# Ledger of designs, part 44: peptides against a protein of PDB entry 5JXT

Target 1, 319 residues: chain A of PDB entry 5JXT
Amino acid sequence: SLLPKKEINVYIGMSEMQVKWYQKILEKDIDAVNGAGGKRESKTRLLNIVMQLRKCCNHPYLFEGAEPGPPYTTDEHLIYNAGKMVVLDKLLKRIQKQGSRVLIFSQMSRLLDILEDYCVFRGYKYCRIDGSTAHEDRIAAIDEYNKPGSDKFIFLLTTRAGGLGINLTTADIVILYDSDWNPQADLQAMDRAHRIGQTKQVVVYRFVTDNAIEEKVLERAAQKLRLDQLVIQQGRAQVAAKAAANKDELLSMIQHGAEKVFQTKGAFGTMAEKGSQLDDDDIDAILQAGETRTKELNARYEKLGIDDLQKFTSESAYE

## One batch from the design tools (peptide; aimed at target 1 E67 L78 I114 E116)

Design b2_p19_4_s4 (made by RFdiffusion4, then SolubleMPNN; from b2_p19_4, 6 letters changed)
Fold by OpenDDE base, seed 5:
Structure b2_p19_4_s4 (fold): chain B 319 residues (1-319), chain A 19 residues (1-19)
Amino acid sequence: as target 1 above (319 residues)
Amino acid sequence: MPLPRWVQNRDRVDDVALP
């Protein structure tokens, strides 16, 4: 029988560079961030801020002029300037030593470009599929990854391109480098490894930048998933899936952690304490803390009814 | 040395899902 997948949210602090760029994004649109535009603030402006903050959480080199150079080179700075890359770099070493194979999903094809250069830099053999990958090249990449005795360790995928019904049961680890607003997209990505033909325990690591917009992306996705489950269970097909985020919801998500980001003069959390010098014990502590917070998050949404889940409760900020 | 892929492709716009 297929073992149930283990899902762990991995909460990761921003690097010093990420904090600086996160501050810069907020400062550029400070009037919108403070809600000073009121009803006049465009939803498009708020959506752009959300997109830039998500880019920052993924990697600061998604912004021009964040990287050291010219000359532009792939080196250790590609890792230590992004909290997620620091954790990824340690986690991949562990995964490889265990004889596991890994799918890495992102919403951003430009992040996959960073991850390709990282794979080359670390000597990890990989395959890649994104939304621009031709059908024939997609089949070739899947076949190359899945072939018996494949030397490909990593498969890099955009969540949407990887969600398209492919079988990747030759991998047992899934890393969601970022989250989709639609939890079903992430589930479909996980189900590429967690499917008939899998012989190992599938483990899913969801990377979440702590004290940032990504916590609110995760909360909204968890809320939507629970709502979808309750609608199916109760046969209430008329419960409209929670509409696209309104201006007040977007503003609340942008404001989440912003004050603490402005007060911070360096990296966050474990990234401030250890930075790129994370050891195996630090990774175990991050994973354990993540497992606890994952249980707490799930337990919070499991207690909510349909009416509660339809409301955007930002109340997680005051406990 | 060739430019890193992330530098070469910096002008590409990602089609990311909206909330």
Scores: peptide ipSAE 0.481, ipTM 0.920, DockQ to the pose 0.666
OpenDDE base, seeds 1, 2, 3, 4: peptide ipSAE 0.448, 0.466, 0.434, 0.460; ipTM 0.914, 0.917, 0.907, 0.916

Design b2_p19_5 (made by RFdiffusion4)
Pose (drawn by RFdiffusion4):
Structure b2_p19_5 (pose): chain A 317 residues (1-241, 244-319), chain P 19 residues (1-19)
Amino acid sequence: SLLPKKEINVYIGMSEMQVKWYQKILEKDIDAVNGAGGKRESKTRLLNIVMQLRKCCNHPYLFEGAEPGPPYTTDEHLIYNAGKMVVLDKLLKRIQKQGSRVLIFSQMSRLLDILEDYCVFRGYKYCRIDGSTAHEDRIAAIDEYNKPGSDKFIFLLTTRAGGLGINLTTADIVILYDSDWNPQADLQAMDRAHRIGQTKQVVVYRFVTDNAIEEKVLERAAQKLRLDQLVIQQGRAQVAAAANKDELLSMIQHGAEKVFQTKGAFGTMAEKGSQLDDDDIDAILQAGETRTKELNARYEKLGIDDLQKFTSESAYE
Amino acid sequence: PLPKHVQNRDKPEDIPLPP
């Protein structure tokens, strides 16, 4: 029995420093922010703003010249200058206290570099797979974290790095520092720990910058995830749109017994006998329209799970 | 010493963009 994973959006604000940088990004190209300029502009200008705001929502130190002036130290400012780091610090502390281990995913390798400095600062044992990591390296990194009684606690990965089918069930908590544009990528990261061999409840925390660009980014991915489900669930429809032996058999046998019983004429003909007054015609049209309504209202309301014929139906016996 | 993230300041990376 594999427990369904718990996925929780953790909505996070921004530090005072992030606001300064967030405003500068928006100011440096305010024209494009207000939707100015021609409609012919290429997608490049807006996408550059999206990248900067994404970096800003992650950590201000991703911008050169942002860390406090030289010389550079690695201290508490690495935590309190990014809202996500403040939430993560207490979250990681609580995770270790309850005997849990955690996989931390990110889109940006420069952010895992910042998380490396944090892990060393707090004394956390950790592993990293980067996507810019050799094959033999990440094999050892997987094994080191999966070793029984492992010294490690945090596993730093990029959402895409490892490839398909790698197993990290020795962790039961997943933290998505930032989200991906395509939902299957984040969903695959969660299934690094949420797969066969996982014994504990998998909990996934997704850091989202509330009232900023990442909240809006998330709604789109949630929509695209919903669209994918509808396509997959309806993937049986085109194969259904020939005729089975039973389907052909049912067409022929339908009402055949009543035909054999009949010596004279059938229904509409036996009761009225090839002569029809106005009243008889009106009853035929009223009964037909009623049947037509009930038939259409029944089938136009159905779903794929009702129309889909099982392959075992072809096993006529 | 300098922080590693400062040492990797010029490190290129692949950043995903929306379709």

Design b2_p19_5_s1 (made by RFdiffusion4, then SolubleMPNN; from b2_p19_5, 7 letters changed)
Fold by OpenDDE base, seed 5:
Structure b2_p19_5_s1 (fold): chain B 319 residues (1-319), chain A 19 residues (1-19)
Amino acid sequence: as target 1 above (319 residues)
Amino acid sequence: MLPRWVQRRDAEEEIPLPP
């Protein structure tokens, strides 16, 4: 029988460089961040801020002038300048040592470019599929990854490209490097490994930048998932999935953690304490804290009815 | 080597918008 997947949210502090870039993004549009534009603030401007903040949570080298150089080289700076890369680098060593194989999903093809450079730098053999990958090349990459005795350790996928019907049951670990706004896209990604033919316990690690917009992306996705489940269970087809995030919701998401980001000198949490010097015990502590917060998050939404979930998308602006 | 922000710029940044 297929074992149920274990999902753990891994809450990761920003690196010092991420904090500086996060501050710079907020400062560039400070009037919009403070809500000073009121009803006149464009939804497009807020969506652009959200996009830049999500890029920052993934890797600062997605921005012009962030990467140190010239000369531009691939080295340890690729890892220590992004909290998610620090955790990924330690986690992949553990995953490889246990004889597991891993799918890494992102929403950003540009992040997969960074992850390719990282794979080459660490000597990890990988496959890649994104939105631009030709159909024949997708088949070839899947076949190469799934081949008996394949030396390909990592599969790099965009969540959308990886969501489409492929079988990757030769992997038992899934890393969601970032989250989709639609929780169904992430579920479809997980279901590439968690399918008939899987013989191992599938473990999903969802990376979430702590004290940043990604916590609110996760919360919104969890609310939507619970609402979708309750609508299906109660037969309430009339509960329109709440429309696209309104301006006030986007503003609240942008403001989340912004004050603490402005007050912070250096990195956050374990990234401030240890940085790139995270050991196996620090990773175990992060995973244990993540498992606790994941249970708390699930327990929060399990208690909510349809009417509460519809209200909570408006009230999360005041806590 | 070029900075990573220049590499593959023509790859559509499929950043999913909020639903």
Scores: peptide ipSAE 0.262, ipTM 0.770, DockQ to the pose 0.459
OpenDDE base, seeds 1, 2, 3, 4: peptide ipSAE 0.262, 0.193, 0.235, 0.183; ipTM 0.768, 0.730, 0.758, 0.752

Design b2_p19_5_s2 (made by RFdiffusion4, then SolubleMPNN; from b2_p19_5, 8 letters changed)
Fold by OpenDDE base, seed 3:
Structure b2_p19_5_s2 (fold): chain B 319 residues (1-319), chain A 19 residues (1-19)
Amino acid sequence: as target 1 above (319 residues)
Amino acid sequence: ATPLWVQRRNAPEEIPLPP
């Protein structure tokens, strides 16, 4: 029988460089961040801020002039300048030692470029699929990854490209490096490993930048998922359509953790304490804390009815 | 070699927007 997925949100502090870039993004549009634009502020401007903050949470090198150089090099700085890369680097070493194989999903093909350079730098053999990958090359990459005795440890995928009906049951670990706004896209991605033919316990690690916009992206995704489940259970198809992020929701998401980011000198959480020197015990502590917070998050939304979830989409603009 | 992220960082990307 297929074992249920174990899903763990991995809450990760920003590096010092991420904090500096997160501050710069907020400062550049400070009037919009403070809501000073009022009714005249464009939804497009708020969406642009959200996208820049999400890029920062993924990796600072998604911005021009963030990286050290010229000359531009792949080195340890590619890891220590992003909290998610520090955790990923330690987690992949553990996963490999366990004889597991891993799918890494992102929304951002430019993050997959960073992950390719990282894989080469660490000597990890990988496959890649994104939105630009030709159909024949997708088949070849899947077959190369799935072949008996494949030396490919990592599969790098964009969430949307990896969601397209493929079977990757030769992997047992899934890392969602970021989250889709549609929780069904992430489910479709992880269900490439969690499918008929899987023989191992599938574990899903969802990376979430702590004290940042990604916590609100996760909360919104969890709320939407619960609403979708209740709509299916109650047969009330008309209820699901109203979940478009309004301006006030986007503003609340941008403001989440912003004050603490402005007050912070250096890195956040375990990244401030240990930086790139995370050990196996630090990873276990992060995973245990993440498992607790994941249970708490799920328990919050499991208690909500359809009407409460609909109110919460409107009232979470005021809290 | 020049990193792939450096070579491609300015390439157009379609990132899903919030609904």
Scores: peptide ipSAE 0.495, ipTM 0.909, DockQ to the pose 0.689
OpenDDE base, seeds 1, 2, 4, 5: peptide ipSAE 0.485, 0.349, 0.489, 0.441; ipTM 0.909, 0.849, 0.907, 0.893

Design b2_p19_5_s3 (made by RFdiffusion4, then SolubleMPNN; from b2_p19_5, 8 letters changed)
Fold by OpenDDE base, seed 3:
Structure b2_p19_5_s3 (fold): chain B 319 residues (1-319), chain A 19 residues (1-19)
Amino acid sequence: as target 1 above (319 residues)
Amino acid sequence: MLPKWVQRRNAEEEEPLPP
């Protein structure tokens, strides 16, 4: 029988470089961030800010002129300048030692480029599929990964490309490096490993930048997922239509943690204390804290009805 | 050899974030 997948949100502090770039993104559009544009503020401007903040949460090198150089090199700076890379680096070492194989999903093909450079730098053998990968090359990559005795440890995928019905049950670990706005896209990605033919316990690690916009992306995704479940259960098809964030929702997401980011001179959380020097105990602590916060997040939305889930206000979950 | 992400960025004219 297929074992239930274990899902853990891994809450990760920003590196010092991420904090600096996050500040810079907010400062560039400070009037929009403060809501000073009012009714005149374009939804497009807010969506652009959200996109830049999500890039920052993934890796600072997604911005022009962020990386050290010229000369541009792949070195330890590729890891320590992004909190997610620091955790990924330690987690992959553990996963490999356990004899597991891993799917890494992102929304951003450019992040997969960074992850390719990282894989080469660490000597990890990998496959890649994104939205630009030709059908034949996709088949070849899947077959190369799934072959008996494959030396490919990592499969790098864009979430949308991974959603296309492929079977990757030869992996037992899934890392969602970022989250889709549609929680169903992430579920479809997980279901590449968590499917008939899987023989191991599938574990899903969802990376979430702590004290940043990604927490609100996650909350919105969890809310939407619960709403979708209730709509299916209650037959209320009319509720599904409000899928797009409004301006006030986007503004609230942008503002989340912004004050603390502006006050911060260094990294956040464990990244401030240990940086790239995370050990196995630090990873266990991060995973344990993440498992607790994951249970709490799920428990908040499981108690909510359809009418409550239509209210974007996180406030009503504490009464 | 330049990192793969640097090569792609240099090929995509993204408007530079001002310094």
Scores: peptide ipSAE 0.365, ipTM 0.760, DockQ to the pose 0.243
OpenDDE base, seeds 1, 2, 4, 5: peptide ipSAE 0.047, 0.046, 0.040, 0.022; ipTM 0.495, 0.593, 0.473, 0.591

Design b2_p19_5_s4 (made by RFdiffusion4, then SolubleMPNN; from b2_p19_5, 6 letters changed)
Fold by OpenDDE base, seed 3:
Parts: C-alpha cells; sequence; structure tokens
Structure b2_p19_5_s4 (fold): chain B 319 residues (1-319), chain A 19 residues (1-19)
C-alpha cells in the first residue's frame, strides 16, 4: 500500500546577502510598500515587488549584478549567500547517505540554472526538466532518472513542467524549493513521487523563507487548499471564486516581516548563528520546528468554515 | 529609515499573523 506522504515546511532564515537585497527591493519602491499610492497604486507595481521579493527568498543571484565577479566562478558563495541553499546542501548530504533520491521543484527556471551549477560543484548527478524542455528530451531525462541502477541522484524540475503526469516514483524525497500560488500545482508535483509504484515513505520538504513574503504565500496557499477541499466535500461549486489577490492583500504580503528586515543587520535565525556551518543537529532542529509550525498552520485552516476562508481567498496573485 | 506604515500602528494586516 502507498504510505501517506509526510509534508514538512522548512522555515529558513535569510542570509546577510538576502537581507540586503530584500531591503533594497523594498527601498526601491518604498512609496508602494508604504501604501502611499492608495487606490491609484498599480496592481502590476505590487506584483513586481512580490516577484522580486520571491526571487530574493530563492537566491540573490537571480538579480543582475548580485553575483560576485568578475570573474564569475561557482564556489561556496553560491551556497552561503542563500539560506535555502545552506539548508539544501546539508539536507542533500543526509538524503544521499540514506540511499534516497530527490526531486527538487521550483517555479523559477533560472533557479534551476543555479541548482545545476550547485550540482556540478558538489558532484551530484542530476536530470533537468523545465517548461522549455522538448518532449523527446523530457522522455529521455525521465527514462535516465528512472532506469534501474540510475546514478542520477537529483531531478530538477519546474513545478508546472513536473505536473504533466510523469512518474518519478524512483524518488522518495521531494523538495519544493519554492511554492506555487496554486497549491494544486505543488500537490501535482508531489504526486510525481507519491503515486502507485512508490515503495518508500515519501517525504516532502517545503522550503519557506522565514520572516518574509513566502510565509504569506504559504498561508494563502494553505487557505486556498482548505477551501478547495471544503467546496468539494460540500458540493458548493459556486464558492470557487477565482479572485486573484487584491492590492491590499499584495500590500499586506509585501509588508509582512519588512519592519524586522529593515532593522536587521546581517542574517536571520540559524543563518545568523551558524551560517554555512549548520550541522546535523541544526538541521534536525529546523526540521522539528518546521514540523510543529506545519501542524499549527494546518490546524488553523482545518477549523475554518467556507465563509471564513472566503473572506481571505483570492486565487493566485498571478492568475 | 523605517517605512511610514511601520510608524502607523493602526494598519491592521489584512492577513492576521497567528497570535
Amino acid sequence: as target 1 above (319 residues)
Amino acid sequence: MLPKWVQNKNKKEYIPLPP
């Protein structure tokens, strides 16, 4: 029988570089962040800020002129300049030692480029699929990953490209490096490993930048998922209001944690204390804290009715 | 420089943080 998947949100502090870039993004459009535009504020302006903040949460090298250079070289800086990479680097060592294989999903193909450089730098053998991958190359990558005795440890996927009905049950670990605005896209990604033919316990690690916009993206996704479940259960098809995030919601998401970011000199949380020197105990502490916060997050939305959820449900800010 | 909205304690977050 297929074991239930274990889902853990992994809350990760920003690196010092991420904090600096997060501040810079907020400062660049401080009038929008202040809500000074009022009703005249462009939704597009707020969506652009949201997109830049999400890029910052993923990796600062997604910005032009962020990468140290010239010369541009892959080195330890690729890891320590992003909190998610620091945790990923430690987690992948553990996953490999356990004889597991891993799917890594992101919304951002340019983040997969960084993850390719990382895989090469660490000597991890990988496959890649994104939205631009030709059908034949996609089949070849899947077959190469799924073959008996495959030496491919990692599969790098864009969440939507991985959603296309492929079977990757030869992996037992799923890392959502970021989250889709549509929680169903992330579920579809997880279901590539968590499907008939899986023989192991599937574990899903969802990376979430702590004290940043990604917490609000996650909360919104969890709320939408609960609403979708209740709508299905109650047969209330009319309740699936496709309301994209309004300006006030986007502004609230942008403002979340921004005060503390502006006050912070250096990194956040375990990144401030340990940086790239995270050990196995630090990872266990992060995972345990994440498991607790995941249960608390789910328990908040499980108690809400359709009417309570609807007050906060707008769909994807990008849909 | 702290954003003006930080100074304005009355701006309720639209999505309340958990207590």
Scores: peptide ipSAE 0.057, ipTM 0.532, DockQ to the pose 0.015
OpenDDE base, seeds 1, 2, 4, 5: peptide ipSAE 0.046, 0.047, 0.013, 0.016; ipTM 0.436, 0.510, 0.384, 0.389; seed 1 fails the geometry check

Design b2_p19_6 (made by RFdiffusion4)
Pose (drawn by RFdiffusion4):
Structure b2_p19_6 (pose): chain A 317 residues (1-241, 244-319), chain P 19 residues (1-19)
Amino acid sequence: SLLPKKEINVYIGMSEMQVKWYQKILEKDIDAVNGAGGKRESKTRLLNIVMQLRKCCNHPYLFEGAEPGPPYTTDEHLIYNAGKMVVLDKLLKRIQKQGSRVLIFSQMSRLLDILEDYCVFRGYKYCRIDGSTAHEDRIAAIDEYNKPGSDKFIFLLTTRAGGLGINLTTADIVILYDSDWNPQADLQAMDRAHRIGQTKQVVVYRFVTDNAIEEKVLERAAQKLRLDQLVIQQGRAQVAAAANKDELLSMIQHGAEKVFQTKGAFGTMAEKGSQLDDDDIDAILQAGETRTKELNARYEKLGIDDLQKFTSESAYE
Amino acid sequence: HPTPTHLLRKTPDDVFYPP
């Protein structure tokens, strides 16, 4: 029995420093922000703003010249200058207290570099797979974290790094520092720990910058994830749109017994006998329209799970 | 004082765009 994972959006604000940088990004190209300029502009200008706001929502130190002036130290400012780091600090502290281990995923390797400095600062034992990591390296990194009685606590990964089918069931908590555009990428990261061999409840925390660009980014991915489900669930429809033996057999046998019983004429003919007054015609049209409504209202309401013929139906016996 | 590792490294990020 594999427990369904708990996925939680943790909505997070921004530090005073992030607001300053967030405003500068929006100011430096306010024209494109207000939707000015021609409609012919390439997608490049807006996408550059998206990148900067994404970096800003992650950590201000991703911009050069942002960290407090030289010389540079690694201290508490690494935590309190990014809203996500403040939430993560207490979250990671609580995670270790309850005997849990955690996988931390991110889109940006420069952010895992910042998380490295944090892990060393707090004394956390950790592993990292980067996507810019050799094959033999990440094998050892997987094994080190999966070793029985492992010294490690945090596993830092990029959402895409490891590849398909790697196993990290020695962790039961997943933290997505930032989200991906395609939902299958984040969903695959969660299934690093949420797969066969996982014994504990898998909990996934997704850091989202509330009232900023990441909240809007998330709605779109939730929509694209909902669209994918509809396509997959309806993937049986085109194969259904020949005729089985039973389908052909049912067409022939339908009402055959009543035919054999009949010596004279069938229904509409036996009761009225090839002569029809106006009243008889009106009853035929009224009974037909009624049957037509009930038939259409029954089938136009159905779903794929009702129309889909099982392959075992071809096993006529 | 040691300089932080994240400032020493100059490796670019992998970039992903919306579909």

Design b2_p19_6_s1 (made by RFdiffusion4, then SolubleMPNN; from b2_p19_6, 7 letters changed)
Fold by OpenDDE base, seed 3:
Structure b2_p19_6_s1 (fold): chain B 319 residues (1-319), chain A 19 residues (1-19)
Amino acid sequence: as target 1 above (319 residues)
Amino acid sequence: PEVPRYLLRKEPDEVFYPP
């Protein structure tokens, strides 16, 4: 019998460099961030801010002039300058020691390029698939990963490319390095490992930058997923239509944690205390806190009806 | 590398999935 997947949100503080770049992104468009544009502010401008903030949450080297140098090196700075990389680096060591194999999903192919450099730097053998990967190369990568006795520890995938019906049941760990705006895309990614033929307990780690836009992306994704489930259960097809965030929702998402980011002179949370020097106990604490917050998040949306979930798209602007 | 990773990387198909 296939065991139910265990899903854990892993809440991760920003590095000092991420805080600095997050501040710069907000400052560049401060009038839009403050809502000073009002009804005249373009949805496109807000979407651009959201995209830059999500890039920052993933890795600051997605921006021009963020990478330290010259000389430009592949070294520990690739890890410690991004909170998600610090946690990933420790988590992968644990996963490998357990004899597990891991799928890493991202929305950003350029993040996969950073993860390739990281894999090479750590000596992790990997496969990669993204949207640009040729069909034959996808088959070859899947076969190389899935072969008996494969030395490929990691599979790097864009969420959408990895969602395309492939079987990766030879992995038992899934890391969602970031989240899709459509929670169904993330589910489809998880279902590459969590499928008939899986022999292990599948564990899904969803990375979420704490005190940042990604918390609101996650909340919105959870709300949408619950709404989709209820619409299917109740046969109310009319509810599915308002999938796109409005301007006020986008503004609220951009503003979330922004004040604390502006006040911060360094990193957040465990990243401020330990930086790259996380130990196994720090990881256990992060995972335990994440498991608690995941249960709380799910319990918040499980109690809501269709009408409540529709109202929350309007009322989450008032708390 | 002689240049930052940002410049070495092919233009991302930034699949900006708008919300």
Scores: peptide ipSAE 0.329, ipTM 0.745, DockQ to the pose 0.358
OpenDDE base, seeds 1, 2, 4, 5: peptide ipSAE 0.247, 0.311, 0.186, 0.313; ipTM 0.717, 0.731, 0.689, 0.750

Design b2_p19_6_s2 (made by RFdiffusion4, then SolubleMPNN; from b2_p19_6, 10 letters changed)
Fold by OpenDDE base, seed 2:
Formats: C-alpha cells, sequence, structure tokens
Structure b2_p19_6_s2 (fold): chain B 319 residues (1-319), chain A 19 residues (1-19)
C-alpha cells in the first residue's frame, strides 16, 4: 500500500543580503506598506510588492545589482546569500547520502536557473522541466529521470509544469522551494512522487522564510485548503473560498515581519548564528522545529469552522 | 564572468500586471 506522505514546513531565516533587499523593497513603497495610500492604493501595487518580497525570500540574485562582481562567478556566494540555499545545500547532501532522489519545485523559472548553476557547481546531475519546455523534451527528461539506474539525482520543476499528470515515483523526496497561492497546485506537485508505484515513504519539505511574507502565504494557503476540505465534506459547494486576497489581506501580509526586518542589521535566526556553517545538528534542529510548527499550524486550522476560515483575521494567529 | 546571472537568465513570463 502507498504510505501517507509526510509534510514538514522548514522555517528558514533570511541571509544578510536578503534582509538588505527585503528592506529596500519595503522602503521603495513605504507609503503603501504603511497603509498611507488608503482606499486609493491599487491592489496591483500591493500584489507587485508581494511578488518582490517573494522573490527576495527565494534568492536576492533575482534582482538587478544583487550579485557580487565583476567577475561574476558561480561560487559559495550563490549559497550563503540565500537562507533557502544554505538549508538546501545541507539537506541535498543528506538526501543523496541516504540514497534518495529529489524533486525540487518552484513557482519561479528564474530560480530554477539559479538552481541549475548550483547543481553544476556541486556536481549534482539533474533534469529540468518548466512552462517553456517543449513536449518532446519533457518526455525525454521524465524518461531519463525515471530510467532504471538513472544517475539523475535532482529533478527541477516549476510547480505548474509538474501539475501535468507526470509520474515521478522514482523520487521519494519533494522540496517545495516556494509555495503556490493555490494549495492545490502544491498538492498536485507532491502527487508526482506520491502516487501508485511509489515504494518509499514520500517526505515533503516546504521551505518557508521565517519572519517574512511567506509565513502569511503559507497561513493563507493552509486556511484555504481547510476551507475547501470543509466545503466538500459539508456539501456546501456554494462557499467559494475567496480565491484572491483583498487589499487589507495583502497589506497585512506585507506588514508581517516588516518592523523586525527594519530593526535587523544582519541575518535572521540560524542564518545569523551559523550562516553557511550549518552542521548536521543544526539541520536536525531546523527540521524538528519545523515539524512542531507544522503540527501546531495544522491543529490551529483543524479547530476552525467555515465561518472562521472565511474571516482573514490577523488576530486569529494570536488566540 | 563579465555579465551577472540576472541579465543572462531567461525572462520569466513575469505576469507584469500592466501598471
Amino acid sequence: as target 1 above (319 residues)
Amino acid sequence: PEIPRYLLRKEEDEVVLPP
């Protein structure tokens, strides 16, 4: 029988460079961040801020002038300048050592380009599929990855491209490098490895930048998923989960952690303490803390009714 | 070496919501 998937949120601090870029993004639109735009602030402007903050949480080199150089080289700076890369680098070494194979999903194809450079730099053999990949090349990449005795360790995918019914049961680890606004897209990505033909325990690591916009993206996705489940269970098909965040929700999400980001002169959390020098014990601590917080998050939303889950209240995080 | 990765990367379909 197929074992149930284990999902763990991995909460990761920003690097010093990410903090600096996160500050710059907020400062550029500080009036919008402070709610000074009022009712006149466009939803589009807030969505753009959210997108830039999510880029920052993924990698600062998604911005012009962030990469150190010239000379522009592929080196350790590609890793230590992004908290998620530091954790990924240690986690992939462990995953490889245990004889697992890994799917890495992102919403951002430009992040996959960084991950390709990283794979080459570390000597990891990989396949890639995104939205631009031709149909023939998709088939070839899937077949190469799934081949018996394949030397391909990593499959890099955009979450949406991975949704296309692909079977990747030859992988047992899934890394969601970022989260979709639609929790169903992430579930569909996980179901590429968690399907009939899987023989191993599928483990999903969801990377979440701590004290940043991504915590609120995760909370909203969890809320929506629970609401969708309750609506199906109760036969209340008319309770459409509000598909899109309103302006006040977006503003609250942007403001989350902003004060602490402005007060911070260096990195966050374990990135401030250890930086790129994370050891195996530090990774175990991060994973254990993540497992605890994941259980707490799930337990919070399991207690809420439909009417509570329809209210995006910032206060329901504190009760 | 002379060009940053940012400029070498394929443009995503940034859903640049029009201004």
Scores: peptide ipSAE 0.328, ipTM 0.719, DockQ to the pose 0.235
OpenDDE base, seeds 1, 3, 4, 5: peptide ipSAE 0.322, 0.236, 0.237, 0.091; ipTM 0.754, 0.687, 0.750, 0.627

Design b2_p19_6_s3 (made by RFdiffusion4, then SolubleMPNN; from b2_p19_6, 10 letters changed)
Fold by OpenDDE base, seed 2:
Structure b2_p19_6_s3 (fold): chain B 319 residues (1-319), chain A 19 residues (1-19)
Amino acid sequence: as target 1 above (319 residues)
Amino acid sequence: PEVPRYLLSDRPDEVFLPP
């Protein structure tokens, strides 16, 4: 029988470089961030800020002038300048040592390019698929990854490209490096490993930048998922969960953690304490804290009815 | 690389924005 997935949110502090770039993104549009634009602020402007903040949470080298150089190298700076890379680097060593194989999903093909350089730097053998990958190359990559005795440890995928009905049950670990706004896209990605033919416990690690916009993206995705589940269970006509975030919701998401980001000199959380020198105990602590917060998050939404979930989209802007 | 990584990728970001 297929074992249930174990899902763990992994809450990760920003590196010093990420904090600096997160501040710069907010400062560039400070009037919009402060709500000074009022009704005149375009939804498009807020969506652009959200996109830049999500890029920052993934890797600062997605911005002009962030990468140190010239010379531009592929070395440890690729890791220590992004909190998610620091945790990924330690987690992948553990995953490899236990004889697991891993799918890494992102929304950003440019992040996959950074992850390719990282894989080469660490000597990890990998496959890649994104939305631009030709059909034949996609088949070849899947077959190369799934073949008996494949030496490919990592599969790098964009979440949507990986969602396309493929079987990757030869992997037992899924890392969501970032989250989709649609929780169904992430579920579809997980279901590439969590499918008929899987013989291992599938573990999903969802990376979430702590004290940043990604917490609010996660909360919104969890609310939507719970609402979708309740609507299906109750046989109620698709209460179209207002699929699009309104301006006030987007503004609230942008503002989340912004004050603390502005007050912070240096890195956040475990990145401030240990930087790139995380040990196995630090990873265990991060995973344990993440498992606790994941249970708390799930328990918060499990108690909510349809009417509460519809209201919470309005009240969480004021608490 | 000869240039910073942000310039190397000609691939469009598949950044899924909220609808």
Scores: peptide ipSAE 0.373, ipTM 0.781, DockQ to the pose 0.420
OpenDDE base, seeds 1, 3, 4, 5: peptide ipSAE 0.229, 0.366, 0.138, 0.350; ipTM 0.692, 0.763, 0.585, 0.762; seeds 4, 5 fail the geometry check

